# Peptides against a protein of PDB entry 3QIS, part 253

Target 1, 334 residues: chain A of PDB entry 3QIS
Amino acid sequence: PSLELSRREFVFENVKFRQLQKEKFQISNNGQVPCHFSFIPKLNDSQYCKPWLRAEPFEGYLEPNETVDISLDVYVSKDSVTILNSGEDKIEDILVLHLDRGKDYFLTISGNYLPSCFGTSLEALCRMKRPIREVPVTKLIDLEEDSFLEKEKSLLQMVPLDEGASERPLQVPKEIWLLVDHLFKYACHQEDLFQTPGMQEELQQIIDCLDTSIPETIPGSNHSVAEALLIFLEALPEPVICYELYQRCLDSAYDPRICRQVISQLPRCHRNVFRYLMAFLRELLKFSEYNSVNANMIATLFTSLLLRPPPNLMARQTPSDRQRAIQFLLGFLL

## One batch from the design tools (peptide; made by RFdiffusion4, then SolubleMPNN)

Design b2_p24_3_s2 (from b2_p24_3, 9 letters changed)
Fold by OpenDDE base, seed 2:
Structure b2_p24_3_s2 (fold): chain B 334 residues (1-334), chain A 24 residues (1-24)
Amino acid sequence: as target 1 above (334 residues)
Amino acid sequence: MEEDEKLFEEIRKEMEALRKEYLS
């Protein structure tokens, strides 16, 4: 059996977080026998492609002189955004299109990724005084490495690090302030806030706005701005409550004094973001008669974002652990 | 209430200064 491919090289320019790109090509059975095709893993790979890439269809049968269209879909989710922001991974792959009892055909995937404040650490963002798209990639790498080292030092020393001669970090990321300040000003009376989904086009505009500017106002509906805040918190590589404190939050969930002590042990940026979000959510709850937002709904929604189980424990989270996590957050909303 | 208002005002002042510097 043999195949003819309409192209073998694919370039995905300006790949962004949550923006789907598609490139199509055709495969034709130019042989005289039916054939089965499939995308197969390379040697030592478990998958035929990187997590941000998909082929559709990834397998099929072709009769003689039959042609099929294959879509190559590039989509950067929360699961790939952090490693692409750091430059640890790139928009590069090689796909192996296998023909049963035939040859392998190699497809080259290339392109460029545009960094996002989504999927960037709170520590790195607190050091970014400019939009992330204006920060050199080399400096992003340095900021991520430095952010990790400062987090570890803050957790170990319990003492305010003598903020040496470096420029003072922001109290919170400017991107979080932009989202929260907008919601505080314009969304306190918004009915069904955090319950109504945003518009996908508006979400993309908000992400692009936060990555490229420091605006006076965020574009889109209050629902889209609210959902953008949820997406931002979900995409954080380290949740607002650090993984190291997860179990202590669960253990303290029914003691408000211990809960406050656990939060006081967070790195400065994480602690400030937590306090700022809790202050915002308490303010939003004062308008519950207008916005239909209640403490139980907010605690349930934000607990999954702010207090995530460590990756090694995620599969073991019990209903009791979830209830304790919600109770922990309720102690800051009431 | 007063602690939350103070926190919001402190962050807002820092961020408005940053935005002004960025646009200058």
Scores: peptide ipSAE 0.627, ipTM 0.953, DockQ to the pose 0.703
Fold by OpenDDE base, seed 3:
Structure b2_p24_3_s2 (fold): chain B 334 residues (1-334), chain A 24 residues (1-24)
Amino acid sequence: as target 1 above (334 residues)
Amino acid sequence: MEEDEKLFEEIRKEMEALRKEYLS
């Protein structure tokens, strides 16, 4: 069997978080026999492509002289955004199009990724006084490394880190402030806040706005701004409540004094973000007659975002653990 | 209430200063 490919090199320019890009090519059976094609893993890979890439269709049959269109879809989700922001991964891949009893055809995928504040650590963002798109990629790497080291030091040492000659970090990320300050000013009376989905186009505009500017106002509806906050919290590489404290939060869920003590042990930026979000949500709950928001709904929604189980425990989360996690957050909302 | 209001004001003041510096 033999295939003819219309193209073998693909370039995805200016790839962004949550923005789908598509490139298409044709494969034709120029042989005399039916053939089965499939994308196959390279040696030592478990998947035929990186998590941000997909081929559609990824397999199929071609009769002699048949042609099929294949779409290469690039989409950076929460699962790939952090490794692309750090430069650990890149918009580069090689696809192997295998023909049964035939040859392998290699496709080259290349491009560039534009960093996002979504999927960046709270520690790095607290040190980032400019929009992420204005920060040199080399400095982003340094900020993530330094942030990791400070987090480890803060968890190991109950002693205040000496205010070394580094610029003082922000109390919270500017992106969190922009989202929460907007919602606090404009959305406290918004009916069905956090219950109505935002618009995808508005979400993209909000992401691009936060990545490129420090605006006076965030574009889009209150629903889109609210969903952008949820997406931001979901995309964090480390949740607002660090994985190291997850079990202690569950164990303390029915003792409000111990809950406050557990939160006090968070790294400064995480603790400040947690307190800031809880203060905002308590304020939002005062307007429940207008916004239809209640403590149980908010606790249920934000628990999955703020108090995520460590990756090794995700498969073992019981309904009891989930209820304890909700109860932990309720103790800060009531 | 006073603690939450103080926290909001401290953050707001820092961020408004940052925004002013960025636009200068």
Scores: peptide ipSAE 0.635, ipTM 0.956, DockQ to the pose 0.706
Fold by OpenDDE base, seed 1:
Structure b2_p24_3_s2 (fold): chain B 334 residues (1-334), chain A 24 residues (1-24)
Amino acid sequence: as target 1 above (334 residues)
Amino acid sequence: MEEDEKLFEEIRKEMEALRKEYLS
């Protein structure tokens, strides 16, 4: 069996978070027998491609002289955004198109990724006084490493933040301020806020705006700005409530005094973001007659974003754990 | 309420100063 491929080299320029790119090629059975094709893992790989790449179809049958179009889809989700932002991973891959009882065909994937504030740590963003697209990639790596070390020192209560000659970090990321300040000013009376989805085009504009500027106003509808805040919180590599405090939050869920003590143990940036979001959400709840937002809905929605189980506990989360997590947040909304 | 308003005002002042510096 043999195949003819219309193309073997693919370049994905300016790949962005949540922006789908597609490249297409054709495969043709130029043999005399039916053949089965499949994308197969390389030696030592578990998957035929990196998590941000997909082939569609990834397998199939071709009759003699049959042709099929294959789409190569590049999509950076929350699962790949952090490692691409840091430069740990890159828009590079090799696909192996295998022909049963035939030969392998190699496809080269290349391109460049444009960093996003989405999927960047709160600590790094607090040190980032300019839009992320203006920050050299080398400096982004240094900011993430330094942020990790400071988070650990803060959690261990070992060193007061050296108020030394280093630029003081922001109280909260500018991106969170931009989103929350917009919603506070313009969305408190928005009917079905956080219940109506935003528009995908507007979400992309908001992401690009936050990555490239410090605007006076965020573009898009209040629904799109609200959804962008949810996407931002979901994409954080470390949730607003650090994984180290997850179990303590559940254990304290019915004691408001202990809940406040647990939050006081957060790194300064995380604690400030948490307090700022809770203050915003309490304000939003005052307008429940207009926006149809209630404390139970908000607590349920934001619990999954702010208080994520550690990866090792995700598969073990009980309905009781979910209820305790919701109750923990309710104690800050009421 | 006063604590939340104070927090919002402190953050706003910092961020408005940052935006002004960035646009200068």
Scores: peptide ipSAE 0.632, ipTM 0.955, DockQ to the pose 0.705
Fold by OpenDDE base, seed 5:
Structure b2_p24_3_s2 (fold): chain B 334 residues (1-334), chain A 24 residues (1-24)
Amino acid sequence: as target 1 above (334 residues)
Amino acid sequence: MEEDEKLFEEIRKEMEALRKEYLS
């Protein structure tokens, strides 16, 4: 079997979080026999491509002189955003297109990623006084390393070393403030807030706005701004309630005093974000007659975002664990 | 109520100062 490929090199410029890019090419069977093609893993890989890449179709059958279009789709989800933001991973891959009883064809994928405040740690964002697109990648790496060390010190209850030389971190990320302050000012009376989905185009504009500026107002509908807050919280590499405290939150879920003590043990930025979000959500609940927001809906929605099970426990989360997690959050909304 | 209002006001003041510094 033999194939002709219309293209073998693909460049994805300015890849962004949640923005789909597509490149297409054609495969033609220039042989005299039918052939089956598939994308196959390289020798050391479990998958034929990186998590942010997909081929469609990834396999198929071609008669002699038949041609098929293949789409290469690049999409950075919450699962890839953090490693791309840090530069640990890059928009580079090699795809192996295999022919059954035939040759391998190599496709080169390249490009560049534009960092996002989405998928960046709360600790790094509290140190980031400028939009992320204005921060040199080298400084982003340093901020993530410093943030990791601060988190570990906070969890170990170590006295912060000399506050003297580093700029004072923000109480909360500016991006969270921008989202929450907008919702507080403009969305408290918005019907079906957090129940109506945002528009994908508006979400992209909001993400780009937060990555590139410190605006006076966020673009888009209140629903899109509300969904952007949910996406932001979901994309955090470490949830607002650190994984180390997850089980203690569940164990304390029916004791409001212990719940408050558990929250007091969070790293400063995580604790401040948690308190700020709870204050905001309590304010929204005062307007329930207008916005149709209730404590059970909010607790159910935000629990999955704020109080995520550690990756090693995700597959083991029971309905009882979910109910305890919801009850934990309800104790801060009521 | 007073604690939430104080928290919001403290954060607002810090962030408004930051935005002013960024735009200067």
Scores: peptide ipSAE 0.634, ipTM 0.956, DockQ to the pose 0.705

Design b2_p24_3_s3 (from b2_p24_3, 9 letters changed)
Fold by OpenDDE base, seed 5:
Structure b2_p24_3_s3 (fold): chain B 334 residues (1-334), chain A 24 residues (1-24)
Amino acid sequence: as target 1 above (334 residues)
Amino acid sequence: MEEDEKLFEEIRKEMEELRKEYLE
């Protein structure tokens, strides 16, 4: 069997968080026999491609002189954004198109990724006084490493070493303030806030706006700004309530005093973001007659974002654990 | 109420100062 490929080199320029890019090529059976093709893992890989890449179709049959279009789709989700932001991963891959009883065909994938404040740690963002696209990638790596070390020190109740001559971190990320301040000013009376989805084009504009500027106003509808806040919280590498405190939150869910003590043990940035979000959500609930938002809906929605189970426990979350997590958050909304 | 208002005002003030410094 033999294949002819219309293209073997693919370049994905300016890849961004949640922005789908597609490149297409054709494969043709120029042989005299039917052939089966498939994308196969390289040696030592478990998957035929990196998590941000997909081939469609990834396998198929071709009759003699048959041609099929294959789409290479690049999409950076919450699952890939953090490792791309840090430069740990890059928009580079090699695909192996295998022909059964034939040869392998190699496809080269290349490109560049543009960093996002989405998928960046709260601690790193509290140190970013400029838009992330203005921050050198080398400095992003340093900020994430320093932020991790400060988080660990804070959780261990180690006395912060004297705040040396490093610029004081922000109380909360500017990106969270921009989103919340907009919603506070313009969305408290918005019917079905957090219940109506935003527009995908507006979400991309909001993400690009937060990554590149410190605007006076966020573009898009209140629904798109609200969904952007949810996406931001979902994309955090470490949730607002650190994984280390997850079980303690569940165990304290019915004791409001213990709940407050658990929150007081969060790293400063995480604690400030939590308090700020709870203050905002309490304010939003005062307008429930206008916005149709209630405490149970908000608690259910935000619990999955703020109080995520650790990755090792995700598959084991019980309905009881979910109810305790919701009850924990309700104690800050009521 | 007073604690939430104070928190919002403290954050707003810091962010307005940051925005000013960014535009200078």
Scores: peptide ipSAE 0.602, ipTM 0.951, DockQ to the pose 0.691
Fold by OpenDDE base, seed 2:
Structure b2_p24_3_s3 (fold): chain B 334 residues (1-334), chain A 24 residues (1-24)
Amino acid sequence: as target 1 above (334 residues)
Amino acid sequence: MEEDEKLFEEIRKEMEELRKEYLE
């Protein structure tokens, strides 16, 4: 069996978080026998491609002189955004198109990724006084490493942060402030806030706006701005309540005094973001008659975002654990 | 209420200063 490929090299320029890109090519059976094709893993890989890449179809049959279109889809989700922001991964891959009883055909995938504030740590963002697209990638790596080390030092209560000559971190990320301040100003009376989905086009504009500027106003509807806040919180590599405190939050869920003590042990940036979000959500609840937002809805929605189980426990979360997590957050909303 | 309002104002002040510095 033999295949002809219309293209073997693919370049995905300016790949962004949540922006789908597609490149298409054709494969043709130029042989005299039917053939089965499939994308196969390389020798040491479990998957035929990186998590941000997909081929469609990834397998199929071709009769002699038959042609099929294959789409190569690049999509950076919350699962790939952090490693691409840090430069640990890149928009580079090699696909192996295997022909049954035939030869392998290699496809080269290349491109560039544009960093996002989505999927960046709260601590790194607190050190970024400029939009992330203005920060050199080398400095982003250093900021993430330094942020991790400072987080660990703060949790261990070991060294008072020597207020050395390093520029004082922001109290909260500017991106969180932009989203929350917009919602506070314009969305307190918005009917069905956090219940109505945003527009996908507006969400992309909001993401691009936060990555490239410090605007006076965020573009899009209040629903799109509200959903952008949810996406931001979901994409955080470390949730607002650090994984190390997850179990203590569950254990304290029925004691408001212990709950406050657990939150006081968060790293400064995480603690400030938590307090700021809780203050905002309490303000929205004052307008519940206008915005249809209630404490149970908000607690249920935000608990999954703010208080995530550690990766090693995600598969083991019980209904009881989820109820305790909701109860923990309710103690800050009521 | 007063604690939340104070927190919002403190953060807003820092961020408006940051925005000003960014635009200069």
Scores: peptide ipSAE 0.599, ipTM 0.950, DockQ to the pose 0.688
Fold by OpenDDE base, seed 3:
Structure b2_p24_3_s3 (fold): chain B 334 residues (1-334), chain A 24 residues (1-24)
Amino acid sequence: as target 1 above (334 residues)
Amino acid sequence: MEEDEKLFEEIRKEMEELRKEYLE
């Protein structure tokens, strides 16, 4: 069996978080026998492509002289954004199009990624006084490395942050402030806040705005700004409540004094973001008659965002653990 | 209430200063 491919090289320029890009090509059975094609993993790979790439269809049958269109879809989700922001991964891949009893055909995927404040650590963002798109990629790497080291020192209760020659970090990321300050000013009376989804186009505009500027006003509806906050919190590589404190939060869920002590042990940036979000949410709850928001709804929604189980425990989360996690957050909302 | 208001004001002030420095 043999195939003819209309194209073998694909370039995805200016790939962004949550922005779908598509490239198409044709495969034709130029042989005399039916063939089965499939995208197959390379040696030592578990998948035929990187997590941000998809082929559609990824397999199929072709009769002699049959042609099929294949779409290569590039989409950076929360699962790929962090490794692309750091430059650990890149918009580069090789796909292997296999024919049963035939040859392998190699497809080259290339392109460039544009960094996002979404999927960047709270520590790095607290050191980032400019929009992420204005920060040199080399400096982003350094900020992530420095942020990791500072997080570890903070968790170990080691020596006070040496007020060394590094610029003082922000109390919270400017992106969190922009989102929360907007919601505080304009959304406290918004009916069905955090219950109505935002518009996908507005979400993209908000992301691009936060990545490229420090605006006076965030574009889009209050619902889109609210959803952008949820997406931001979901995309964090480390949740607002660090994984190391997850179990202690569950164990303390019914003791408000111990809950506050656990939060006090968070790294400065995480602790400040947590306190700031809880203060905002308490304010929002004062307007429950207007916005239809209640403490149980908010606690349930934000629990999965702020208090995630460590990756090694995700598969073992019980309904009891989830209820304790909700109760932990309720102790800060009431 | 006073603690939350103080926190909001401290953050707001820092961010307004940052915005000013960014626009200069």
Scores: peptide ipSAE 0.606, ipTM 0.951, DockQ to the pose 0.702
Fold by OpenDDE base, seed 1:
Structure b2_p24_3_s3 (fold): chain B 334 residues (1-334), chain A 24 residues (1-24)
Amino acid sequence: as target 1 above (334 residues)
Amino acid sequence: MEEDEKLFEEIRKEMEELRKEYLE
């Protein structure tokens, strides 16, 4: 069996968080026998492609002289955004198109990724006084490494060394402020806030705006700005409540005094973001007659974003653990 | 309420200063 491929080299320029790109090519059976094709893993890989790439179809049959269109889809989700922001991963891959009892055909995937404030740590963002697209990639790596070390020192209750000539970090990420301040000013009376989805085009504009500028106003509807805040919190590599404190939050869920003590042990940026979000959400709850927002809905929604189980415990989360997590957050909303 | 208002004002002030410095 043999295949003819219309193209073997693919370039995905300016790949962004949550922006789908597609490249298409054709495969044709130029042989005289039916053939089965499949994308296969390389010798040391578990998957035929990186998590941000997909082929559709990834397998199939071709009769003699049959042609199939294959789509190569590049999509950076929350699962790939952090490793692409740090430069640990890149928009580069090699696909192996295998023909049963035939040859392997190699496809080269290349391109560039544009960093996002989405999927960047709270610690790094607090040190980032400019839009992320203005920060050199080398400096982003240094900021993430330094931020990890400062997080560890804070969790160990080590006295902050007098931070030498490093610029004072922001109290919260500017991106969190931009989203929350907009919602506070314009969305308190918005009916069905956090219940109505935003527009995908507006979400992309909001992401691009936060990555490239410090605007006076965020573009899009209040629903799109509200959803952008949820996406931001979901994309954080470390949740607002650090994984190390997850179990202590559950254990304290019915003691408001212990809950406050647990929050006081968060790294400064995480603690400030938590307090700022809780203050904002309490303000929204005052307008419940207008926005249809209630404490149980908000606690249920934000608990999954702010108080995520550690990866090693995620598969073992019980309904009781979820209820304790909700109760923990309710103690800050009421 | 006063603690939340103070927190919002402290953050707002820092961020407005940052925005100003960015636009200059």
Scores: peptide ipSAE 0.597, ipTM 0.949, DockQ to the pose 0.729

